# Designs tried in a protein design run: peptides against a protein of PDB entry 3KDP. Part 11

Target 1, 230 residues: chain A of PDB entry 3KDP
Amino acid sequence: PFLIFIIANIPLPLGTVTILCIDLGTDMVPAISLAYEQAESDIMKRQPRNPKTDKLVNEQLISMAYGQIGMIQALGGFFTYFVILAENGFLPIHLLGLRVNWDDRWINDVEDSYGQQWTYEQRKIVEFTCHTPFFVTIVVVQWADLVICKTRRNSVFQQGMKNKILIFGLFEETALAAFLSYCPGMGVALRMYPLKPTWWFCAFPYSLLIFVYDEVRKLIIRRRPGGWVE

## One batch from the design tools (peptide; aimed at target 1 C183 P197)

Design b1_p11_5_s4 (made by RFdiffusion4, then SolubleMPNN; from b1_p11_5, 10 letters changed)
Fold by OpenDDE base, seed 3:
Structure b1_p11_5_s4 (fold): chain B 230 residues (1-230), chain A 11 residues (1-11)
Amino acid sequence: as target 1 above (230 residues)
Amino acid sequence: LLEEALKLFLE
């Protein structure tokens, strides 16, 4: 998110406080829960890792985590961001390079795509209105990410949902997201304004996409062991 | 740009 903010010079799609809420709040318990996941059924059929040659974090894992899943998460968040701004009169093309004027407190006549002028205060309300749905989008996408991370090769349907700590993590991150989104005073404290309940569903296609993508990937790995997809 | 980005993170 931040890289696109810098490169495209668009209004800030996700606030720093909101990022901290993801990293320290919603992602912490889920990440810990993975340590309690049951071993895959075939793990004992594999040779032990060579500690000298085999890294715990390899290029394939980095590519999956940052290159593939991370990019889909970012796309989901940015989709929500662009939809909200478009509903408020700012088309995606108009946002390119707008940051400088958007963040200037002395400019109170920034025009949207339809010629409506926006004061600094009005612009910041719209910006902070984007932060909460972006955050919720990330949480909804994280559901799929957490579930797919249960296994490396086996389908989630083969592994099952037996990890109670992981299930608790999914509940906790969702409850925390709801609390941060709807608790009175969060707009002042965290710059997270309340969102319409409908925005929770905007991320569902992306969550489903991640899940389907990973299940297909795992299926390919099972059918073609030693392939580049592994 | 990076400095401005850092300022935005700290605001």
Scores: peptide ipSAE 0.015, ipTM 0.502, DockQ to the pose 0.024
OpenDDE base, seeds 1, 2, 4, 5: peptide ipSAE 0.010, 0.009, 0.009, 0.011; ipTM 0.461, 0.438, 0.499, 0.467; seed 5 fails the geometry check

Design b1_p11_6 (made by RFdiffusion4)
Pose (drawn by RFdiffusion4):
Formats: sequence, structure tokens, C-alpha cells
Structure b1_p11_6 (pose): chain A 230 residues (1-230), chain P 11 residues (1-11)
Amino acid sequence: as target 1 above (230 residues)
Amino acid sequence: AFQDFLLDFFS
């Protein structure tokens, strides 16, 4: 988001104070939760790891959290900022520029895509209404994430969901977000504004895409263990 | 309706 904020001079979809709600808020518990994960094989049957090669974090991993599942998480994140604004007037393209004027606290008279003129606090209360649910489609996608960052070889149907804590992380992560958006206060404290029902289910096809993509990966590997995918 | 329910619930 902060990247395109520079590219398409677009209204900032995801705000800063909004970000210290992901890893400090919703994300903490769900992550702590993997540490409670049983194995995938007789680990004490493999030679010991090798401090020089096969590191903790590596090429093949960053190529995943950043190069892959990372992007699909954003395509879902933007897609609802694109919805929050058009369902409120600003049909996408009439956005490719606004910021310069948009962020102006004096230009209280700005055309949308119909003619309607918006003040400052009038449209910002939508910009923050844009954060509030980018901050969700992010938590929504992290369901499909927290469930495939569970295993690295086994289908979720081979390993199942016996992690009676990781599941808590879900119920928490999600509900925490709702509370962070409906309590009388989070708006005037965090630029968090209540959401309309239709609004939550945005990232859903995307969460489910992230899900399906990861499952198919693992399968390939297990069918071709020396092959390219692995 | 659901939004209003939540707003009334949290208020």
C-alpha cells in the first residue's frame, strides 16, 4: 500500500498506526501457536541439520512469504479498498491522482465519480474506513495463512487440525479485529471505523485461493520429491 | 442491520 501511495498518487489504503495492529495485535497469538505443532515424520531419523547449509530462513522460504503467498494476500487487500471506495462513489480510476488534492485540508470540494463534493473529514472518514477493512482482508487472509504455515509437506487432511491452540488464535485474531472496529472509541483512537456486513467477506475468495494454491504445492512435491517444485 | 446490532451491542 505505501508502495502504490507513491506510484498511483492514490489515497493511502493502509495506514501506519494500522500496521502495528497486525504483528502486535491480531498476528501475535496465531504465530505463537505454531510452536505447539507436532511433527510430520520421524525427525529423529534424519541426519542432523548442518549449520552452514540449510539455514533457518532461506531463499526457498522468502520466495514464498514474499514472492508468493505474500502477493496474493495483497491482491485481496487492495481489492476491497477498491470496493469500499466505489461502493461509496470513487470508481477506481478517478482515484489515480486524488492524493495530491485529496489529502488537502482546504479543498473541501472534490468531485467523485458522480459529482458529489466531499469535504475533508468527510472523505477521510472513508479513508480510515478504508484502513479498517484492509486491516481485515489482511486478518481474513491470515486464516488461510495460519493454516498452511502449519505444515510444510503434509496436506491439512494428512495432518489435520488437532492444534487446539492454533484454532484459538483464529477465533481471537478475528474477533479482536471486530472489537477493534466496533467499540465506541477505536475510531477516534485508531482510525478504526465500524464496517458493514457485506464488507468482511471481501478477501474470502483470496483466503481460499491462498489456501488452494498451497495445498497443490505440497502435493506436487509428494508426487515428485526431487522435482522442481520442492 | 447487523452493523446496527453490533453498534447497539457495543454501546

Design b1_p11_6_s1 (made by RFdiffusion4, then SolubleMPNN; from b1_p11_6, 8 letters changed)
Fold by OpenDDE base, seed 4:
Structure b1_p11_6_s1 (fold): chain B 230 residues (1-230), chain A 11 residues (1-11)
Amino acid sequence: as target 1 above (230 residues)
Amino acid sequence: DVEEELLKLFA
């Protein structure tokens, strides 16, 4: 998210404090939980192949998986960001290069896509209104991602939710998201304004799509071992 | 204030 903020020179979609809350608050417990996840029963039945090559492949796969998850999370967050800004009159194309004027407190006539002028205070309210939904979107997407990451080949329904630490992580990140979204003073302290409950559902289609896609992928892998989808 | 400080650290 921050890279896109720099490259596209758009208004800040997610505050640095919020990013830290994601990295330390929401990602830490899930990451630890994945380390303690039991291997799939079918993987456990396989004798270790060449330990040198297989370890390298696993490290690459892990790196790719985390990279892909991060990209999906960013896409979900940016979707929410663009929707909120569009609802407030700022179309995505108009946001390109707007950061400089957006962050200038002396410019009180920044125009939206419809010619409405926005004061600095109004712009910051909209920006901070984006931070909370972006964060919540990340959390909601993380639900799906964490569940998907439990297994490589087996369906979530087949493997089950046996990792209590993972389950705890899901509740913890959800509780944290709720706390940051609705606790009084978060708008001042963390620049996270209260979230309308409807925005919790903004990421659900993405989470569902990812979940369905992964389940289909895993189904194909199970039916056609060694296929290109693996 | 925290955000501004963090922005200063990472900018």
Scores: peptide ipSAE 0.019, ipTM 0.429, DockQ to the pose 0.030
OpenDDE base, seeds 1, 2, 3, 5: peptide ipSAE 0.016, 0.017, 0.019, 0.019; ipTM 0.371, 0.379, 0.472, 0.449

Design b1_p11_6_s2 (made by RFdiffusion4, then SolubleMPNN; from b1_p11_6, 6 letters changed)
Fold by OpenDDE base, seed 4:
Structure b1_p11_6_s2 (fold): chain B 230 residues (1-230), chain A 11 residues (1-11)
Amino acid sequence: as target 1 above (230 residues)
Amino acid sequence: DLEDALLAFFA
């Protein structure tokens, strides 16, 4: 998100505070919960990892985490961001290069895609109105990400939802997201303005996409062991 | 604002 902010010079999609809330708030308990996941049913049928040659974190894992799943997460967040800005009069094409004028407090006549002028204060309200839904979008997508991370090879339907700590993590991150989004004063304290409940659903297609993508990947791995998808 | 402080810290 931040790289696109710099490269495309768009208004800030996700604030630093919001990023910290993701990394330290909503992601921490879910990530820890994976340490308590039950072993896959076939783990004892697999050859043990060679500690000398096989890294725990390999290029394939990095590619999947950051290159595929992380990219889908980012796309989900940006989709929400662009929809909100479009609803407020800023079409995606108009946002390109707008950052400089957007962040200039002395420019109070920034035009939207329809010729409406926006003061600095109004622009910042819209920006901060984007941060919360972007954050919530990431949380909703993280539900799918957490669930798919339960297993390497087995379907989630085969593994089941038996990890109580993981279930707790899902509730915790959701409750925290709701708290940060709707608690009075969060708009002032964290610049996280309350969002319409409908924005929670904006991420659902992406969450589903991640889930389906990973289940298909795992299905391919199960059917074709040693394939390039592994 | 907390955000400005964090931005300043990570800038």
Scores: peptide ipSAE 0.022, ipTM 0.669, DockQ to the pose 0.031
OpenDDE base, seeds 1, 2, 3, 5: peptide ipSAE 0.019, 0.021, 0.019, 0.020; ipTM 0.637, 0.569, 0.652, 0.610

Design b1_p11_6_s3 (made by RFdiffusion4, then SolubleMPNN; from b1_p11_6, 8 letters changed)
Fold by OpenDDE base, seed 4:
Structure b1_p11_6_s3 (fold): chain B 230 residues (1-230), chain A 11 residues (1-11)
Amino acid sequence: as target 1 above (230 residues)
Amino acid sequence: DVEEELLKAFA
């Protein structure tokens, strides 16, 4: 997200403090939970075909999977960001290169896509209005990601929610998201303005898409072991 | 303030 902010020169989609809250608050417990996840019965029973090459393949596969998941999370967050800004008059194409003028306190007549002028204060309100739903979107997408990461081949429905730490992580990140979104003073302290409850649902299509995609992938892997989809 | 400090640190 921050790289796109720099490259595209768009208004800041997610605050640095919010990023830290994601990395330390929402990702830490889930990451630990995944470390304690019981290996699939099939993974434990399968002797590595080649201990040297298969470990490397697994590490590469894990790194690619996490990289892809991270990209999808970012896409979900940016989708929410662009929707909010579009609802406030800033179409995505207009945001390109706008950062310099957006962040300039002395420019109080930045025009939106419809010719409406925005003061610095108004722009910052809109920016900070994006931070909370971007964060919440990531959390909601992480629900799906955490659930799908429990298993490599088995469906979540087959493996079940056996890891209590993972379940705790899901509640913890949700509670943190609710706290940051609705606790008085968070708008001032963290620049996370209160979120309309409707925005919690903005990420659900992405979470569902990820979940369905992973379930289909796992289904294909189960039906065709050793296929290119692994 | 923390965000501004972090932004300054990463700027």
Scores: peptide ipSAE 0.017, ipTM 0.412, DockQ to the pose 0.030
OpenDDE base, seeds 1, 2, 3, 5: peptide ipSAE 0.006, 0.005, 0.015, 0.007; ipTM 0.440, 0.350, 0.391, 0.453; seed 2 fails the geometry check

Design b1_p11_6_s4 (made by RFdiffusion4, then SolubleMPNN; from b1_p11_6, 8 letters changed)
Fold by OpenDDE base, seed 4:
Structure b1_p11_6_s4 (fold): chain B 230 residues (1-230), chain A 11 residues (1-11)
Amino acid sequence: as target 1 above (230 residues)
Amino acid sequence: SLLEELLKAFA
């Protein structure tokens, strides 16, 4: 997200405080919960990992986590961002290169895609209005990401939702997201303005996409062990 | 995260 902000010179889609809330608030408990996930039913039937040759974190895992899943998460967030800005008169194409003028407090006549002029304060309200839904979108997508990370090979339907700490993590991150989104004063304190409840659903297609993608991937792995999809 | 540290530098 931040790289696109720099490269495309668009208004800031996700604030630093919001990113901090993701990394330390919504991601920490879920990530810890994965350490308590039950072993897959076939784990004891697999050959033990060779600690001299096999790394716990390999290039393939990094590629999947950051290159694929992380990209889908980012796309989900940006989709929400672009929809909100479009609803406020800023079409995606108009946002390209707009950052410089957007962030200039002395420019109070930045035009939207329809010729409406926006003051600095109005622009910042719209920007901060994007931060909360972007954050919530990431949380909703993280539900799917956390669930798919429960297993390497087995379907979630085969593994089940037996990890109580993971379930707690899902509730915790959701509760935190709701708190940050709707608690009075968060707009001033964290620059996270309240969002319409409908924005929670904006991420659902992406969560579903991640879930389906990973389930299909795992299905392929189960059917074709040692394939390139592993 | 590394991203947080980078973002703190730009905040």
Scores: peptide ipSAE 0.009, ipTM 0.450, DockQ to the pose 0.029
OpenDDE base, seeds 1, 2, 3, 5: peptide ipSAE 0.005, 0.005, 0.011, 0.011; ipTM 0.427, 0.360, 0.488, 0.538; seeds 1, 3, 5 fail the geometry check

Design b1_p11_7 (made by RFdiffusion4)
Pose (drawn by RFdiffusion4):
Parts: structure tokens; sequence; C-alpha cells
Structure b1_p11_7 (pose): chain A 230 residues (1-230), chain P 11 residues (1-11)
């Protein structure tokens, strides 16, 4: 978001104070939760790891959290900023520029895609309404994430969901977000504004995409263990 | 909209 904020001079979809709600808020518990994960094989049957090679974090991993499941999480994140605004007037393209004027506190008269003229706090209350649900489609996608960052070889149907804590992290993560968006206060404190029902289910095809993609990866590997995918 | 209003009244 902050990247395109520079590219397409677009209204900032995800705000800063909004970001310290992901890893400090919703994300904390779900992550702590993996540490409670049983194995995938007789680990005490493999030679010991090797401090020089096979590191904790590596090429093949960053190529995943950043290069892959990372992007699919954003395509879902933007897609609903694109919906929050069009369902409220600003059909996408009439956005490719606004910021310069948009962020102006004096230009209270700005054309949307119909003619309607918005003040400052009038449209910002939509910009923050834009954060509030980017901050969701992010938590929504992290369901499909927290469930494939669960295993690294086994299908979820081979390993199952016996992690009676990780599941809590879900119910928490999600509900925490709702509370962070409906309590009389989170708006005037965090630029968090209540959401309309239709609004939550945005990232859903995307969550389910992240999900399906990861499952198919693992399968390939298990079919071709020395092959390219692994 | 009814659900939003419900949640806001609930809280």
Amino acid sequence: as target 1 above (230 residues)
Amino acid sequence: DDLEEFLLDLL
C-alpha cells in the first residue's frame, strides 16, 4: 500500500497506526500458536541439521512469504479498497491522482465519479473506512495463512487440525478485529470505523486461493521429492 | 445495515 501511495498517487489504503495492529494485535496469538505443533515424521531419524547450510530462514522461504503467498494476500487486500471506494462512488480510475488534492484540507469540493462533492473529514472518514477493512481482508487472508504455515509437507488432511490452540488464535484474531471496529471509540482512537456486512467477505476468494495454492504445492513435492518444486 | 446497527447497539 505505502508502495503504490507513491506510484499511482492514490489515497493511502493502509495506514501506519493500522499496521501496528497486525503483528502486535491480531497476529501475535496465532503465531505463538504454531510453536505448539506436533511433527511430520520421525525427526529423530534424520541427521542433525548443519549450522552452515540449511538455515532457519532462507532463499526458499523468503521466496514464499514475500514472493508468493505474500502477494496473493495483497491482491486481496487492495481489491476491497477498490470496492469500499467504488461502492461509495470513486470508481477505481478516478483515483489515479486524487492524493495530491485528496489529502488537501481546504479543497472541500472534489469530484467523485458522479459529480458529488466531498469535504475533507467527509472523504477521510471513508479513507479510514478504507484502512479498517484492509486491516481485515489482511486478517481474513491470515486464516488461510495460519493454516498452511502449519505444515510444510503434509496436506492439512494428512496432519489435521488437532491444534486446539491455533484454532483459538483464529477465533481471537478475527473477533479482535471486529471489536477493534465496532466499539464506540476505535474510530476516534485508531481510524477504525464500523463495517457493513457485505464488507468482510471480500478477501474470501483470496484466502481460499492462498489455501488451495499451498495445498497443491505440497502435493507436487510428495509426488516428486527431488523435483523442482521442492 | 441492520447487522451493523445491531452490533453497534450491542456494544

Design b1_p11_7_s1 (made by RFdiffusion4, then SolubleMPNN; from b1_p11_7, 6 letters changed)
Fold by OpenDDE base, seed 3:
Structure b1_p11_7_s1 (fold): chain B 230 residues (1-230), chain A 11 residues (1-11)
Amino acid sequence: as target 1 above (230 residues)
Amino acid sequence: DEVEQALLELF
């Protein structure tokens, strides 16, 4: 999100405070819960990792985490962001380079794609209206990310959902997301304005995409061990 | 706002 904000000079899609809420709030308990996951059924059939040659974090893991899953998460968030701005008169092409004028408190006549003028206050309301749905989109996509992280090779259907701490984490992050989205005063405290309940469903296709993608990947790994997809 | 701007400037 931040890289695209800088490169494209678009209005801030996700506030720094909101990012901190993801990193410290909604992602912490789920991440800890993975430490309590049961070993995969085939773990004892694998040779022990060689600590001299086999890194805990390898290029494949980085590619999967940042290059694939992280990009799908970002696409989901940006989709939500662009839809909200388009509904408010700002088409995606018009947002390119708009940041400088958008963030200037002295410019009160920024035009949208239809020639409507927006005051600084109105623009910030729209921006903060984008932050909450973007945040919720990330949380909904994190559901799939957490579930796929349960295993390296086995399907989630083979592993099952026996980790009670992980299940608790899913409920906790969802409850926290709802609290941050709808609690009075969050607009002032966190620049997170309330969202329509329908925005929770905007991320579901991306969450499903991640889940299906990973299950297909794992299926390929099981059928063709030692491939580049592992 | 100042904290957010300061954090943004760190990146």
Scores: peptide ipSAE 0.017, ipTM 0.476, DockQ to the pose 0.026
OpenDDE base, seeds 1, 2, 4, 5: peptide ipSAE 0.008, 0.016, 0.015, 0.007; ipTM 0.380, 0.424, 0.482, 0.413; seed 4 fails the geometry check

Design b1_p11_7_s2 (made by RFdiffusion4, then SolubleMPNN; from b1_p11_7, 7 letters changed)
Fold by OpenDDE base, seed 5:
Structure b1_p11_7_s2 (fold): chain B 230 residues (1-230), chain A 11 residues (1-11)
Amino acid sequence: as target 1 above (230 residues)
Amino acid sequence: DEVLRKLLEAL
């Protein structure tokens, strides 16, 4: 989010506070829950890792986490952001370079894509209205991320959903996201303005995409061991 | 409450 904010000079898509809520709030219990996951059925058929040559964090893991899944997450968040701004009169192309004027409190006549003028206060309301849906979008795609992390090679359907701590984590992060989004005073305290419940569904296609993508990847690995997909 | 209403109407 911040990289695109800097490069494209767009209004801030995701606030610092919302990032902290993700990193410290919604991600903690889910991440810990993976420690309780059962071993895959074929683990004893795999070669042991060589501690001298094989890194724990390798190029394949970085590529999967940041280059593939992380990009799909970012796309989901930005999709929600652009839809909200477009519904408020700011088309994506108009947002490029707009940050300087957007963040200037002395400019109260910033025009949208349709020539409507927006005060600083109105612009900040719209900006903060984007932060919460972006945050919620990340939580929804994290459901898929957590589920796909249960296994490295086997399908989730082969592994099953037996990890009760992981299931608890999914409910906890969702409940926390709902609390932060809808609890009175969160707009003042955290700049997290409430969102219509319909915005939760905007991320579902991306969550499904992550899940399907990883299941297909794992299927290819099982059928073609030692391929570039592994 | 009024701010919330206005925000929900704008979304």
Scores: peptide ipSAE 0.008, ipTM 0.419, DockQ to the pose 0.094
OpenDDE base, seeds 1, 2, 3, 4: peptide ipSAE 0.000, 0.000, 0.000, 0.007; ipTM 0.286, 0.290, 0.282, 0.351; seed 4 fails the geometry check

Design b1_p11_7_s3 (made by RFdiffusion4, then SolubleMPNN; from b1_p11_7, 6 letters changed)
Fold by OpenDDE base, seed 3:
Structure b1_p11_7_s3 (fold): chain B 230 residues (1-230), chain A 11 residues (1-11)
Amino acid sequence: as target 1 above (230 residues)
Amino acid sequence: DEVLEALLEAL
């Protein structure tokens, strides 16, 4: 989010405090829960890792985490962001380069895509209105991300959902996201304005896409062991 | 609010 904010000079899609809520709030328990996952059925067919040659974080993990899944997550968040701004009169093409004027408190006549003028205060309300739905979008796509991280090769349907700590993590992150989104005072404290419940569904296609994509990837790995997808 | 804004401006 922040990289695109800088490169495209768009209004801030996700606030720093909101990012901290993701990294320190919603992601911790889910991440810890993966330590309690049952071993895959094929683990005994794999050779032990050589600690001198085999990195814990390899190119495949980086490619999957940052290059593939992370990009789909970012697309989901930005989709929600662009929809909200479009509903408020700012079409995506109009947002390019708008940051400079958007963040200038002395400019009170920034025009939207329909020629309506927006004061600085009105613009900041719209910006902060984007932060909460973007955050919730990330949480919703993280459901799929957490579930796909249960296994490297086996389908989730083969592995099952037996990890009670992971299930607890999914509920915890969702409950925390709801708390941060709707608790009174969060708009002031965290710049997280309440969102319409319908915004929770904006991420569902992307969550499904992540899940389907990974299941297809795992299917390919199972059918073609030692392929470049592995 | 000011500290949060200052932190946000500093970031």
Scores: peptide ipSAE 0.009, ipTM 0.506, DockQ to the pose 0.030
OpenDDE base, seeds 1, 2, 4, 5: peptide ipSAE 0.008, 0.007, 0.007, 0.006; ipTM 0.478, 0.329, 0.480, 0.367

Design b1_p11_7_s4 (made by RFdiffusion4, then SolubleMPNN; from b1_p11_7, 5 letters changed)
Fold by OpenDDE base, seed 3:
Structure b1_p11_7_s4 (fold): chain B 230 residues (1-230), chain A 11 residues (1-11)
Amino acid sequence: as target 1 above (230 residues)
Amino acid sequence: DELELELLAAL
């Protein structure tokens, strides 16, 4: 999110406090829960890792985590962001380069895509209105990400959902996201304004996409062992 | 706002 904010000079899509809520709040328990995941059924068919040659974090894992899944997560968040801004009169093309004028407190006549003028205060309300739905979008996409991380090769349907700590993590992150989104005072404390319940569904296509993508990837790996996808 | 920007820059 922040990289696109800098490169495209768009209004801030996700606040720092909101990022901290993701990294320290919603991601912590789910990440810990993966340590309690049952070993895959084929683990005994794999040779032990050579600690001198085999890295725990290899290039392929980095490519999957950051290059593929992370990009789909970012796309989901940005989709939500652009929809909200478009509903408020700012079309995506108009946001390019707008940051400088958007963040200037002395400019109170920033025009939207329809020629409506926005004060600094009004712009900041819209910006903060984007933060909560972006956050919720990330949480919803993280459901799929957490579930796909249960296994490296086996389908989730083969592995099952036996990890009670992971299930608890999914409920915890969702409950925390709901708390941060709807608790009175969060708009002042965290700049997270309440969102319409419909925004929770905006991320569902992306969550499904991640899940389907990974299941297809795992299917390819199972059918073609030793391929470049592995 | 400045603290948020500093935290963003640190992340």
Scores: peptide ipSAE 0.024, ipTM 0.596, DockQ to the pose 0.027
OpenDDE base, seeds 1, 2, 4, 5: peptide ipSAE 0.021, 0.020, 0.026, 0.012; ipTM 0.590, 0.539, 0.570, 0.462; seed 4 fails the geometry check

Design b1_p11_8 (made by RFdiffusion4)
Pose (drawn by RFdiffusion4):
Structure b1_p11_8 (pose): chain A 230 residues (1-230), chain P 11 residues (1-11)
Amino acid sequence: as target 1 above (230 residues)
Amino acid sequence: SFQDILEDFFN
């Protein structure tokens, strides 16, 4: 988001104070939760790891959290900022520029895609209404994430969901977000504004894509263990 | 609506 904020001089989809709600808020518990994960094989049957090679964090990993499942998380994140604004007037393209004027606190008269003229706090209450559900489609996608960052070889149907804590992290993570958006206050404190029902289910095809993509990876590997995918 | 229910609930 902050990257395109520079590219397409677009209204900032995801705000800063909004970001310290992901890893400090919703994400904390779900992550703590993996540490409670049983194995995937006789680990005490493999030679010991080797401090020089096979590191904790590596090429093949960053090529995943950033290069892959990372992007698909954003395509879902933007897609609803694109919906929050068009369902409220600003059909996408009439956005490729606004910021310069948009962020102006004096230009209270700005054309949308119909003619309607918006003040400042009038449209910002939509910009923050844009954060509030980017901050969701992010939590929504992290369901499909917290469930494939569960295993690294086994299909979820081979390992199952016996993690009676990781599941809590879900119910928490999600509900926390709702509370962070409906309590009389989170708006005037965090630029968090209540959402309309239709609004939550945006990232859903995307969460389910992240999900399906990861499952198919593991399969390939387990069918071709030395092959390219692994 | 569902939003109004939630808003009334949180109020």

Design b1_p11_8_s1 (made by RFdiffusion4, then SolubleMPNN; from b1_p11_8, 9 letters changed)
Fold by OpenDDE base, seed 1:
Structure b1_p11_8_s1 (fold): chain B 230 residues (1-230), chain A 11 residues (1-11)
Amino acid sequence: as target 1 above (230 residues)
Amino acid sequence: SLLEELLRLAA
């Protein structure tokens, strides 16, 4: 998100505080929970890893985590961001290059796509209104991401949901997201303004997409071992 | 500058 903010010179889609909340708040407990996941049913049937050829974090894993799943997560967040700004009069094309004027507190006549002028304070309210939905979008998408990370090859339906710590992690990140979104004073303290409950559902298609994508991927791996999808 | 903006956002 921050890279696109810099490259495209758009208003900040996700604040630094929200990024920290993702990395330290919503992702840490779920990540730890994976250490307590039950072994896959076929793990003992696999050949031992060759330390010389098989890296612990290989290009395939990086490609899956950052190139595929991470891309879908980012698209979900940016979709929410662009929808909110569009609802407030800023079409996506108008946001390109707008950052410089957007962040200048001395410019109080920034025009939206319809010619309405926005003060600095009004612009910052809209910007901070985007931070919370973007954050929540990431959390909702991470539900699917965490679930699919339970296994590398087996379906979630084969593995089951036996890890109580993982389930706790899902509730924890959701509760934290709700707290940050609705607790009074969070807008002032964390620049996370209250979220309309309907925005929680904006990410659901992307969460479902990730889940289906990974299940299909795993199905292909099971049916065609050694394929390019692996 | 970008650095000033980042510092402002971090404050």
Scores: peptide ipSAE 0.008, ipTM 0.393, DockQ to the pose 0.029
OpenDDE base, seeds 2, 3, 4, 5: peptide ipSAE 0.000, 0.010, 0.008, 0.005; ipTM 0.320, 0.497, 0.435, 0.369; seed 3 fails the geometry check

Design b1_p11_8_s2 (made by RFdiffusion4, then SolubleMPNN; from b1_p11_8, 8 letters changed)
Fold by OpenDDE base, seed 3:
Structure b1_p11_8_s2 (fold): chain B 230 residues (1-230), chain A 11 residues (1-11)
Amino acid sequence: as target 1 above (230 residues)
Amino acid sequence: SLLEELLAKFA
């Protein structure tokens, strides 16, 4: 989110406090839960890892976790962001380069895509209105990400959902997301204004996309061992 | 700095 904010000079999609809530709040328990995941059923069919040559975290895992999945998460968040701003009169093309004027408290006549003028206060309200659903979108996409990270090669359906700590993590991050979204005072404390319940569903297509993508990838790996996809 | 600008948005 931050890189696109800088490069495109768009209004801030996700606040620093909301980012901290993701990194420290919603990601911590799920990440720890992966340490309790059972070994894949085929692990004993693999040759022992050579600790001198084989890294525990290889470039492929990094590329999957930070590259591909991270990009899909960002796309989900930005989709939600652009929808909210468009519903408030700011079309995506109009947001390009708007940051400078958007963040200037002395400019009270910033025009939207329809020629409506927005005061600084009004602009900040709509910006903070974007933070919560962007955050929730990331959490909903993280459900799929966490589930797919249970295995490297086996389908989730083959591995099953036996890790109770992971299940707890999914509930914890969801409960935290609900708390941060709806608890009184979060708008002042975290710049997270309450969102309509419908915004929770905006991320579901992206979660499904990630899940399907990873299951297809794992299927390819199982059918073509030693391929470039592994 | 960009960081200061970002922090100022939360003040």
Scores: peptide ipSAE 0.006, ipTM 0.389, DockQ to the pose 0.031
OpenDDE base, seeds 1, 2, 4, 5: peptide ipSAE 0.000, 0.007, 0.005, 0.010; ipTM 0.332, 0.344, 0.332, 0.469; seeds 2, 5 fail the geometry check

